Peptides against a protein of PDB entry 6DSZ. Designs and how they scored, part 11

Target 1, 361 residues: chain A of PDB entry 6DSZ
Amino acid sequence: NYVVTAQKPTAVNGCVTGHFTSAEDLNLLIAKNTRLEIYVVTAEGLRPVKEVGMYGKIAVMELFRPKGESKDLLFILTAKYNACILEYKQSGESIDIITRAHGNVQDRIGRPSETGIIGIIDPECRMIGLRLYDGLFKVIPLDRDNKELKAFNIRLEELHVIDVKFLYGCQAPTICFVYQDPQGRHVKTYEVSLREKEFNKGPWKQENVEAEASMVIAVPEPFGGAIIIGQESITYHNGDKYLAIAPPIIKQSTIVCHNRVDPNGSRYLLGDMEGRLFMLLLEKEEQMDGTVTLKDLRVELLGETSIAECLTYLDNGVVFVGSRLGDSQLVKLNVDSNEQGSYVVAMETFTNLGPIVDMCV

## One batch from the design tools (peptide; aimed at target 1 V335)

Design b1_p10_6 (made by RFdiffusion4)
Pose (drawn by RFdiffusion4):
Structure b1_p10_6 (pose): chain A 361 residues (1-361), chain P 10 residues (1-10)
Amino acid sequence: as target 1 above (361 residues)
Amino acid sequence: LEEELEELEE
């Protein structure tokens, strides 16, 4: 027999922003399935540079440039457990994606978990963290000689884990995650020590959270902490400091995705399965000692995009809406809510044949 | 909200 592609996969599973082509090259990297798309934000709008194609299902796609690098290094993990670090190199008149490092990191003894694979990267590029199998948190230290991507497993007493994030602004690599056991689910803190290959007691106390907490947000340096998005209550956790708001405006649909807007983290974008688009706020309270603190949380609806699996703010009040169940599109957010109450205006839609349930000729 | 969006446009 023989199989050809009559149409490339159009559903968007992942999208990230960063400086990948050069420095201050606003790149939008869109992950379909086996395809990877790279764009440069120009005055025209989204203009592509190179659409590559891999022999794997892109499951983790994150950007970073470690200590003393020219441009961001891309990291990709295949669902069949193929890890690689890439680098856009336009040294010549052509374009080549050099593979700085690669290595298969499948464990012969783990069970894939509910909520699938998670790939997290340290705030200061100390290591790559993986959550492939239950009870096994895998660490991949980041240096130069680790070109044949080597790795080691730590053990995780917490068996059923929902979402994991690296916390900003800590003495060393620290992890914040939501896990489930009997008696509801909780949030616990750990420290990753890649010198002893162990877990150390985390920065702060284990808190009880909402029963349906589904997302953890890494809050940037000026504030520090972690934001946990459940079904009804949006909570902020940072050591002893703790804030939460529970607008009934949210319970109607589960919040699925989040995206950081400002570098400060004062504004965030949220998405419903009903197709909404929220703005999560961390309002400031600059005090007498020239320091900045955080006072409250406020969520107010912006309008509605399409159902988003990915979410990314590009530039000049524009957000790329990566849709898996429908057309992905481009959106302009305006201060003046011109028509109705929707601060959201569609600029461009991308044909997504969506989940093809049935068909005929 | 309008102020936050104004900053977003800039």

Design b1_p10_6_s1 (made by RFdiffusion4, then SolubleMPNN; from b1_p10_6, 4 letters changed)
Fold by OpenDDE base, seed 5:
Structure b1_p10_6_s1 (fold): chain B 361 residues (1-361), chain A 10 residues (1-10)
Amino acid sequence: as target 1 above (361 residues)
Amino acid sequence: LEKALSELES
């Protein structure tokens, strides 16, 4: 009787950093198919705290902190459209992951989007937005007292959404998205009315962006607005200001993931399909009235890592590179480059054993 | 870049 010990999944399909275990702890959360791994980030490295089996493949994993919560909550959506909000509780040595709310958000009608599930959270924690189906935007209102995640759909005229985020600094929840139509790719914004369950006109739009525009990054205040990443260009728009760069170095491979380094959105990490790690820099200009505006965008090559499915900055120049195709890595960003011109040093490598076919017997 | 990276170590 060969007890095939079901190998734990090793391919990473999501990662996030925040304060999940406590207000003080810095956590790294890693999604590996149906498995959630929770670490505390320490000066010595990653300390494992808990592993959690989920009732399905994790499709969305986001930390958020509602007003009045002392620590972050975790939103998870599975590939089978099971949504939950999780809370970490520890009592002495006993660790519990508590489901604060749950629900199934599957629709009986609708075409599942070819680009997969997108889940986003309003920065002010007013709602969760989901792009699950073409021509629909699902909204989950966030209410503290509701254990049942109820959702409603708003129709999107734009049938082919490429990426979507909530913007920062908006009176009403506002989405910014890249979409494709027969004329090309475009960026549009909508305000989301919870009361009327409809879209209102957003603050701005940008028609005819780069044909391969694939990602939206919502930029925090003071800059606000969004960054649009394409194959050849990176653009910024906030309604008042537009900037575009076309650094030749990004043409070599498609950028596939990003992560914000600074709370104010001054720096981002970018990963491409060749495993190159970049830093995107937002240069500020202080106006005479004390307002801060974006002066310039710069992209700098840091080095090479495993091909990132997800990136998350931890602390002290340490980055977790979550890889689906290769080994995940903990890397250090150094001030000085090595002999090869790389600023990246691998600190730890996590072996990816490849696709585990979970044969549910 | 060096400045940006140096700020990560602080």
Scores: peptide ipSAE 0.388, ipTM 0.919, DockQ to the pose 0.945
OpenDDE base, seeds 1, 2, 3, 4: peptide ipSAE 0.380, 0.383, 0.373, 0.381; ipTM 0.918, 0.918, 0.915, 0.917

Design b1_p10_6_s2 (made by RFdiffusion4, then SolubleMPNN; from b1_p10_6, 4 letters changed)
Fold by OpenDDE base, seed 3:
Structure b1_p10_6_s2 (fold): chain B 361 residues (1-361), chain A 10 residues (1-10)
Amino acid sequence: as target 1 above (361 residues)
Amino acid sequence: LEEALREIEK
């Protein structure tokens, strides 16, 4: 019996950074189809800790820290709509990944969205939101004692949602989303009532955004609000302030992924379809009353990497570039540019051997 | 950009 050691998947389809193994450890979690790889980020590089097989292709992978937890929990949703919340436990040398909660969130009725599965977590850990089907927003309430993930649907009037996030600093869980209708693309907000299981009117909306607006970034306090990324423009809105920039450099290729660098949302990494890496900077203005407002947005080209499916800032200017189409990389951001004008230096490259076609026989 | 990158190394 030749146990053909099935080649492990190498194409990255998701990555997240947080404190999963402990409160003190910085972790990199990498999704490769059905496999989850867990690393500790060290001064020497990535130390592998555990690899976990999932029951399906990972579609959503998010870290979150409920109130009273010392470390992050991991939410995973598979392409077959199996949801779980995972916890890391270590006792001496014994490492266990524990399922705290699980459930199947598939609906019997609904059109799967053309833009695929979107999963988001409220920053205050009140709920998980799922856009799985057109015209529906699924809510999973986060309750500490429930091993069974129960979900309910709220009807969404906007049938063609492009992207959605939970906003920061909201009394009630509030979503911000880009949607398309016959008149173009728009941004809208809704408050989510867990009690009434319905949407309430959100704090703001912006009609007629850029036609190719594709991504929503929720901005933490003190700024709050959201960034909307298009093909030609980047816009900010928080209900009070609106700013837009149209840097010519972003027109050359579509921005496809982003990651927050600073906890306060002052810097973001952006990756495009040509493998260009950008820094988006939020310039602050301190008001006389001590409030912080957005003064300006700036985009700077850092350099070139593999085409990112996902980006995550680690620490000390190190970025993990998760690639589906090419080799994944650890790259260093330098203060000074090299001879080619790049601020990016490759530290390590992880060979991508291509998609493993799971022949489901 | 240089100032933004210097803050990353702290």
Scores: peptide ipSAE 0.253, ipTM 0.860, DockQ to the pose 0.935
OpenDDE base, seeds 1, 2, 4, 5: peptide ipSAE 0.245, 0.245, 0.237, 0.245; ipTM 0.856, 0.859, 0.853, 0.857

Design b1_p10_6_s3 (made by RFdiffusion4, then SolubleMPNN; from b1_p10_6, 4 letters changed)
Fold by OpenDDE base, seed 5:
Structure b1_p10_6_s3 (fold): chain B 361 residues (1-361), chain A 10 residues (1-10)
Amino acid sequence: as target 1 above (361 residues)
Amino acid sequence: LEEALREIES
């Protein structure tokens, strides 16, 4: 009896940083297919806390902190459309992952989007938004007392959404999304009315963005607005201000992931399909009235890593590079470049053994 | 960039 110990999945398909185990602990959460790995980030490195088996492949994993919570909660959506909100509880040595709420959000009718599942959380924790199917935006209202995640759909006129985020600093939950129509790709915003279960006109739109615009980054206050990343250009828009850059260096490979470094959205990490790691910098301009506006955008090449599926900044210049195609890494960002001009040093490498072929025997 | 990286190590 060869007990083929089913090798644990090693390919990373998601990662997030936050305060999940406690208010004080900095955590790295890693999604590896059906497995969630929870680490505490320490000065000595990653300390494993718990591994959790999920009831399906993790498609969305996001930390959020509702008003009045001392630590982050975890939203997970599986590829089979099982949604849950998880809480970490520790009592002495006993560690439990508690399901605060759950639900299946699958629709019987709808075309699954070719770009896959997108899940986003309103920065003010009013709702979760899901793009699961073409022409639909699913809303899960966040209510503390509801153990059952109930969702409703709002019809999107835009059938081909490429990416979507909630914006910061909006009175009502507001989404910003890139979509494609026969005329090209465009950016649009909608306010989401929970009461009326409909979209209202958002604060701004940008028609005819770059043809390969693929990602939306919601920018926190004081800047607000969004960054749109394409193959050739990076643009910023907040309704009042528009900026665009076309750094030649980003044309070499498609940017596929991003992560915010600063809470105020001044710096972002960008990863491309060649494993290049970039810093996107938002330069501030202080106005005479004390308002802060965006002066310029800059992109700087930091170095090369494994091809990132996901990136997350931890602390002290340490970045986790979650890779699906290669080995995941902990890397250090250095102030000074090495002889090759790289600011990136690999601290730890996590071997990727490749795809687990589920042989259903 | 160097200034941006220095702020990270702080």
Scores: peptide ipSAE 0.270, ipTM 0.875, DockQ to the pose 0.956
OpenDDE base, seeds 1, 2, 3, 4: peptide ipSAE 0.215, 0.260, 0.257, 0.266; ipTM 0.817, 0.872, 0.869, 0.873

Design b1_p10_6_s4 (made by RFdiffusion4, then SolubleMPNN; from b1_p10_6, 5 letters changed)
Fold by OpenDDE base, seed 5:
Structure b1_p10_6_s4 (fold): chain B 361 residues (1-361), chain A 10 residues (1-10)
Amino acid sequence: as target 1 above (361 residues)
Amino acid sequence: LKEALAEIEK
């Protein structure tokens, strides 16, 4: 009886960095189909801590820290719409991943969106938002005492949402999203009323953005607002200020992922479909009153990596490149370029053996 | 860019 040890999945479909194991530990969490891998980031590299089997393919994986928690909690949504909030607990050598809350958020009615599942968390941890179906925005209120994740739907007039994020610095939870209609792509904002279970008018909108606008990045304070990434342009809007750049270098390949480097949103990593790694820079202008405003946007080519499905900045210029199509990498960003003009050096490569085709017999 | 990258190593 050859127990063919089913090869563990190696293709990465999500990654996140935060403080999951403790308040002090920096963690890298990697989603590989149904498997969650938890690492501690050390000066020596990635230390494996735990692997967790999930009850389905991980579709959303986000760390968040509710008020009064000392460490991050993990939200997971599976492709079969099983939601859970996980907590890491260690007692001596015993490591437990505890389910704080769970629920199934599948609707009996609705068209699954062609662009897949989007899951977002309000920066103030008031709610989780889910775009699962066209014309619906699902809200999971975050309540500390609820072991059961209850959700409700708000009808979204915009049927074809491309991407959505919660904005920072909003009194009420506010979403910003790119959507497509017959006239093109647009950006809109809505406030989410938990009480009334409806959308209120958001602070701003931008009609007729670039036709290939595909990504929303919520920018933290002091800048606030959002970055919209297209094929040809990168735009910023915060209600009061609008900026746009059209760097020729981004036209060569579609940007498919991003990650914030700085807590204040001054720098972002961008990955494209050719494996190019960029830095997006938000240039500050200090006003005479001490207010900080966005002066300009800049994009710089750092180098080439594996084609990123997800990116996450760790520490000390180290970036994890999670790849679905190629080998995942741990890369170092250098201050000085090499002979080829690259600022990227591969430190470690994680072989991708390809997707485990679950042949359902 | 060099200044931005130099801040990453701190």
Scores: peptide ipSAE 0.258, ipTM 0.863, DockQ to the pose 0.964
OpenDDE base, seeds 1, 2, 3, 4: peptide ipSAE 0.256, 0.255, 0.230, 0.246; ipTM 0.864, 0.867, 0.854, 0.859

Design b1_p10_7 (made by RFdiffusion4)
Pose (drawn by RFdiffusion4):
Structure b1_p10_7 (pose): chain A 361 residues (1-361), chain P 10 residues (1-10)
Amino acid sequence: as target 1 above (361 residues)
Amino acid sequence: SALQEALAEL
């Protein structure tokens, strides 16, 4: 027999922003399935540079540039457990994606977990963290000689884990995650020590959270902490400091995705399965000692995009809406809600044949 | 409003 592609996969599973082509090159990297798309934000709008194709299902896609690098290094993990670090290199008149490092990191003894694979990267590029199998947190230290991507497993007493994030602004690599056991689910803190290959007691106390907490947000350096998005209550956790708001405006649909807007983290974008687009706020309270603190949380609806699996703010009040169940599109957010109450205006839609359930000729 | 102020910085 023989199989050809009549149409490339159009559903968007992942999208990230960063400086990948050069410095201050606002790149939008869109993950479909086996395809990877790279764009440069120009005055024209989204203009592509190179659409590559891999022999795997892109499951983790993150950007970073470690200590003393020219441009961001891209990291990709295949669902069949192929890990690689890439680098856009336009040294010649052509374009080559050099593979700085690669290595298969499958464990012969783990069970894939509910909520699938999670790939997290250290705030200061100390290591790559993986959550492939239940009870096994895999660490991949980041240096130069680890070109044949080597790795080691730590053990995780917490068996059923929902979402994991690296915390910003800590003494060393620290992890915040939501896990489930009997008696509801909780949030616990750990420290990753890649010198002893162990877990150390985390920065702060283990808190009880909402029963349906589904997302953890890494809050940047000026504030520090973690934002946990459940079904009905949005909570902020940072050591002893704790804030939460529970608008009934949210419970109608589960919040699925989030995206950081400002570098400060004062504004965030949220998405519903009903197709909404929220703005999560961390309002500031600059005090007498020239320091900045955080006072409250406010969530107010912006309008509605399509159902988003990915979410990314690009530039000049524009957000790319990566839709897996429908057309992905481009959106302009305006201060003046011109028509009705929607601060959201569609600019461009991308044909997504969506989940093809049935068809005929 | 608070939301309009937040959006003005875009």

Design b1_p10_7_s1 (made by RFdiffusion4, then SolubleMPNN; from b1_p10_7, 4 letters changed)
Fold by OpenDDE base, seed 5:
Structure b1_p10_7_s1 (fold): chain B 361 residues (1-361), chain A 10 residues (1-10)
Amino acid sequence: as target 1 above (361 residues)
Amino acid sequence: SLLEEALSTL
């Protein structure tokens, strides 16, 4: 009787940072297939707090803080379309993960999108948006008193959405998305009406973006708008201002993940398919009226890491590199480069044992 | 550099 001890999954498929355990604790949450690992970020490193088994592969994992919550809640969507909102509760030494709300958001009709599941949360916590199926945008209204996650669909004219985010600073929940049609890739915005359950015209659009535009980053105030990342270019648009850069260094490998460093969106980490780590910098210009505008965009190479599936900035120049293909890492960003010109130092490496082949014997 | 300045405030 070989009890094949089911090896715990080690490949990381998502990570987020926030205040989940308390208002004061900085947490790193790591998704490893069906496993959620919760850490407290300390000066000594990552302290494990809880491991949670999920009833399916985690496809979306996002922290959000509704108005009047003291700490973040966790939204999870599984690959089988089970949605839940989780809350951390501790009573003395007893730790519990409470399901505040749950629901199944699967549709009977729809083509599952080939680019996978996208889940996003409105920055004002008005709704969750889901791109699960081609030509549909699913909305989950966020209501505090509702234990059942109810969703509705809005039809998208744009059948091939590449990426989508909610914008910041919008009176109504507003999505920005990259889509592909026979003419190429484009960026469009829609306002989401909860009342009418429809899209209204968004504040702006940008037709004919780069052919390989793959990611949207919603930029917080004061800049607002979005960054669009392609293979060859990075563009910014907020309705009034457009900026584009085409740094040769990003052409070498596709950017595949990003994470915001600053709450104001002045800095982002970017990871590519070769494990290169970049800093995207938003240079500000203060106008005579006191308004802040984007002056320039810069991309700087920090160094090399494991190939990131996800990135999250922790604190004090520490970054978690979640890897699916290689070992995950905790890395330090240094002010001074090493002899190789790298600003990245590995602090800790988390061995990825690869896919557990379920050998059914 | 702009990068070093950015890294110094992390």
Scores: peptide ipSAE 0.598, ipTM 0.960, DockQ to the pose 0.931
OpenDDE base, seeds 1, 2, 3, 4: peptide ipSAE 0.584, 0.581, 0.593, 0.585; ipTM 0.959, 0.958, 0.960, 0.958

Design b1_p10_7_s2 (made by RFdiffusion4, then SolubleMPNN; from b1_p10_7, 3 letters changed)
Fold by OpenDDE base, seed 5:
Structure b1_p10_7_s2 (fold): chain B 361 residues (1-361), chain A 10 residues (1-10)
Amino acid sequence: as target 1 above (361 residues)
Amino acid sequence: SALEEALSTL
């Protein structure tokens, strides 16, 4: 009897950083198919804390901190539309992952979107937004006392949403999204009314963005607004200010993931399909009235890594590169470039054994 | 460079 020890999944399909185990611990959370790995980030490297089996492939994994929570909660959505909010609890040596809330958010009617599942959380933790089906935006209100995740749909006129985020600094929850119609790709905003269960007109829109605009980054205050990443261009819009850059270096390969470095949104990591790692820089201009505005955008090549499915900045110039196609890496960003002009040094490599063929025997 | 300045504050 060969006990084929079921090989653990090694391909990374999501990663997030935050304070999940405690208010003080910096955590790296890694999604590997149905597995969630929890690490504490230390000066010595990644310390494993717990591995959790999920009841399905993790499709969305986001940390969020509701008002009056001392540490982050974890939202997970599976590919089978099981949603949960998880809390880490430790009592002495006993570590438990507690489900605070759960629900199934599958609709019986709707076309699953070809671009896959998108899940986003309002920065003020008022709601979770889900793009699961074409022409629908699902809302899960965040209520502290609700153990059952209830959702409702709002109809989107825009059938082909490419990416969507919640904006920062909005009185009401406001989404910004890239969508495609027969005329091209566009950016639009909507306010989400929980009371009326409808969209209201958002603060701004940008028609006719780049044809290959694929990602939205919500920018925190003081800048606010959003960054739209295309194949050839990166644009910023906040309703009052528009900036666009077209750095030739990004035309070589499609940017596929991003991560915010600074809480104020001054720096972002970008990863492309060739495994190139970039820094996106937001240059500030301080006005005489003390307002901070975006002066310019810059993209700088840091170096090469494994092809990132996800990126997350940890601390002290350390970045986790989550790879689905190759080995995941822990890399260090250096101030000085090496002889090849790279600012990236691999600290640790995590072997990807490829897809586990579940041979159902 | 602007990159080196950015990297120096990580």
Scores: peptide ipSAE 0.615, ipTM 0.962, DockQ to the pose 0.934
OpenDDE base, seeds 1, 2, 3, 4: peptide ipSAE 0.611, 0.601, 0.608, 0.609; ipTM 0.962, 0.961, 0.962, 0.961

Design b1_p10_7_s3 (made by RFdiffusion4, then SolubleMPNN; from b1_p10_7, 4 letters changed)
Fold by OpenDDE base, seed 5:
Structure b1_p10_7_s3 (fold): chain B 361 residues (1-361), chain A 10 residues (1-10)
Amino acid sequence: as target 1 above (361 residues)
Amino acid sequence: SVLEEALSKL
C-alpha cells in the first residue's frame, strides 16, 4: 500500500493581486489547479497566509470590490462550473475563508467553447459575465444579500468569441469582445440589460481586425475603451479614437498574457510564448478642455522570464510571473539595464515539478 | 529613455 503522498500542484494557472485579507494588506493569490494560495506582499517578500483546496480545477479567479465593502471579494469558477464568491475573515489567529455565495452555472444544453472558460466582472460590480458555451453569454447578477448565485443566458449571435471584457466608464454594463466569423476576426460591443435580460447595441465596433487578434484589455478612465492584442499589431479603440501599432518585436512570439500596472491604465505588462516580458505604454495627451486622450502606444522589451501563464504587478517594480510550463518567479523591474540590456532581475524562483504522472504500478 | 522614465515611476 504505497500511500502516494499527493504532491501539491506547482504549475500556476492563474494569479491576481488585490486587498483580500484586509483593506491595507496587498495580497497575491495564486491558482495551482485545485489549490488557491494566499500571500501577503511584504518588503521582505511573499508571506504565506492560507492555502485553500477547491472542489475542482480553478478556471476563473478574479478579485472585485462591491460598493461599501472595505476589502476585495474573490470570485472563483471551476472547470466543472462551480461558482463561488469568497471572503477572507480573520479573528485573532483564526483564519476562515467564507463562502458568501455559491452556485453551479452549468447548462444542460450548449457546446463548451473550444477556447475554454472566460469569466469577467463588471468594473462597477453590477454583474459577472461568463463565456462557457458557444452562442451564449451567461450573466450572474451581483446582489449582496443573495447566497445563491443565480445566472441567466443571453444569446450571442457571434458563435466564436476569442476573448471578452467589460469596459470601464459605461452607464450600463458593456462587453467588448473579439470574435471570428468566415470573414475574419472582429471586435464588437454590447450593452447588457439586467432588466430585460438582453443585449443592446454597444457604443462601437471594429470589423476586420488582425486575423490573430487574441486578447482584449479594457482600459480604465480617463482613456476608456479597449486594447486589442494580436500577433503583429496592438490596437486601441474607444469609439472616438482609433490607434494601431505594429512593433516588429512582437512578431517574434505570441503575446499570451497581460496585466495592468497603473490604476489609470497607463502601463501594462505583456508576456509572450518565449518568456519575454514587455511594457506597453499609453502616452497621454491633455486637451485644452482638460480631457485626456491617448496620444500613442509604445511597446518596450524589459527582459526575459519564465513563460508566463499569468502576470501580476505587485508593488515597487515587483512582478509575479506565474508559469505553467516552467518555474514561477518573483522578479524586480530595475530602472537601469544590466550588461545584457535586461531590466528584469529574478528575486525568487518557485520550482515547477510538472504534471504528476500517476504511474499506476 | 522613455522606458527608463516609465520604470522610474514604479
Scores: peptide ipSAE 0.498, ipTM 0.944, DockQ to the pose 0.936
OpenDDE base, seeds 1, 2, 3, 4: peptide ipSAE 0.485, 0.477, 0.477, 0.483; ipTM 0.942, 0.941, 0.940, 0.941

Design b1_p10_7_s4 (made by RFdiffusion4, then SolubleMPNN; from b1_p10_7, 4 letters changed)
Fold by OpenDDE base, seed 5:
Formats: C-alpha cells, structure tokens, sequence
Structure b1_p10_7_s4 (fold): chain B 361 residues (1-361), chain A 10 residues (1-10)
C-alpha cells in the first residue's frame, strides 16, 4: 500500500502582504492552488502561522480593512465562484479562520472572460468589484452585518475588459479599466452607483492607448489617477495630467505583475515574463500652493528573479517573488549593485515541484 | 542615483 502522500501544491498563484493576524503583525499570505499559507514577516524571515485548505482554486485573494476594523480581512474568490470574507482569530494558542461572510457569485448566463477572473476592492471598502463574464461587472456591497455576500450585475458596454481597478480619492466608487474594441485598446472610468445599480460617467477617459496595454495600477493620493502598463509604454493619467514613457528596456519582455512599495504610490515593483524585476518611480513636483503633482516616471532594472506570477514588497527592501513556473523566492533589494549590475540578492528559494497531476486511479 | 536613493530608503 503505497500511501501516495498527496504532495502539497508548490506553485504560487497569488500573494498579498498586510496585517491579517493582528494590527501589529506584518503578514505574507500565499495562495497555492487550493492552499492558503499564512506567515508572519520577522527580522529572521518568514514564520509559518497557519495553513488553510480552501474549497477550490483561489482565483482572487485581497486584504482589505473596513472602517473600524483593527486588522485586515481577507477576501477570497475561487475559480468556482465561491466568495468569502475571512477573519483571523486567535484565542491563546487556538487559531481559527472565521468566515464572516460567504456566497456563490456564479451567473447562469454569461460568457466567462477569456482573460480570467478579476477581483478588486474599493479603497474605501464600499464594495467588491468582479469581472467574471464579458459585458458584466459584478458588485458585492460591503455591509458589516451581512453574512451572505449578495451581488448584482451592472452591464458594461465594453465587452473585452483587459484589466480593472478601483481608483483612490473618489467620492463615489470609481473603476478604471483597459478594454479592447475593433479600434484598439482604450482606458475608461465609471462611477459605480450602489443605489441605482448602474454606471455613471467617470472623471476621465483615454482613447487609443497602446495596443498591448495590459495592466491598470490605481495610484493613491496625493497623485491619484492610474498607471497603464503596456508592452512598449507606461502611462499615467489622473484627469488633469498625462505622462507617458517608452523605456526600451520594457520592450524586451511583457510586464505581467506589479506591486506598490509605498503607501503614497511613489514606487512600484514590476515583474516581466523573463523574470526581470523593475522599479517604477514616480517623481514628485511640489507646487507653490503645496499641491503635489507627478513630475516624471522612471523605470529602473533591479535584477533577475524567478518568473513572477505575483510580487509583494514586505519590509526593509525584502520582496516575495511568487512563481508559478519556477521556484518562489524571498529576495533582498540592495542599495549597491553587484558585479553584474544587479540590486537583487536571493535570500531564500522555495522549490516548485510543478503541477501535481491528480492521477485519479 | 535616483535608484540608489530610492533603494536606500527601503
């Protein structure tokens, strides 16, 4: 009797950093197919706290802090459209992951989007947005007392959404998205009315962006607006200001993931399909009135890592590189480059054993 | 450099 010990999944398909276990703990959460791993980030490295089996492949994993919560809550959506909001509770040595709310958000009618599931949370925690199906935007209102996640759909005229985020600093929840039509790729914004269950006109749009524009980054205040990442260009728009750069170095490989380093959105990590790690820098200009505007955008090559599926900045120049195709890594960003011009040093490598083929015998 | 300044503040 060979007990085939079911190998635990090792391929990373999502990671997030925040304060999930407590207000004081910095956590790294890693999604590996149906498995959620919870770590505390310490000066000595990653301390494992708990592993959680999920009832399906994790498709979305986002931390958020509703008003009056002391620590972050975790939103998870599975590939089978099971949504939940999880809370960490510890009572002495007993650790529980509590489901605060759950629901199935699958529609009976709709074409599943070919670009997969997108899940986003409003920065003010007013709603969750889901792009599950072409021509639909699903909204889950975030009500504290509701154990059942109820959702409704708003129709999108734009059938082919590439990426979508909620913007910061908006009076109403506002989405910014890249979409494709027969004329090319475009950026548009919509305000989301919870009351009327419809879209209102957003603050701005940008028609005819780069043909391969693939990612939206919502930029916090004081800058606001969004960064649009393409194959050849990186653009910023906030309604009043537009900036574009086309650094030759990003043309070599497609940027596939990003993570914000600073709470104010001054720095981002970017990862490409060759495992190159970049820093995107937002240069500030202080106006005479004390307003802060974006002066310039810069992209700098940090070094090479495993091909990132996801990136998350931890602290003290430490970055977790979550890889699906290769080994995941904990890397250190150094001030000084090595002899090869790299600012990246691997601290720890987490072996990826590849896809566990569940041979149902 | 701007990069070194950025990295020094991490």
Amino acid sequence: as target 1 above (361 residues)
Amino acid sequence: SLLEEALSSL
Scores: peptide ipSAE 0.570, ipTM 0.957, DockQ to the pose 0.929
OpenDDE base, seeds 1, 2, 3, 4: peptide ipSAE 0.560, 0.558, 0.557, 0.558; ipTM 0.956, 0.956, 0.955, 0.955

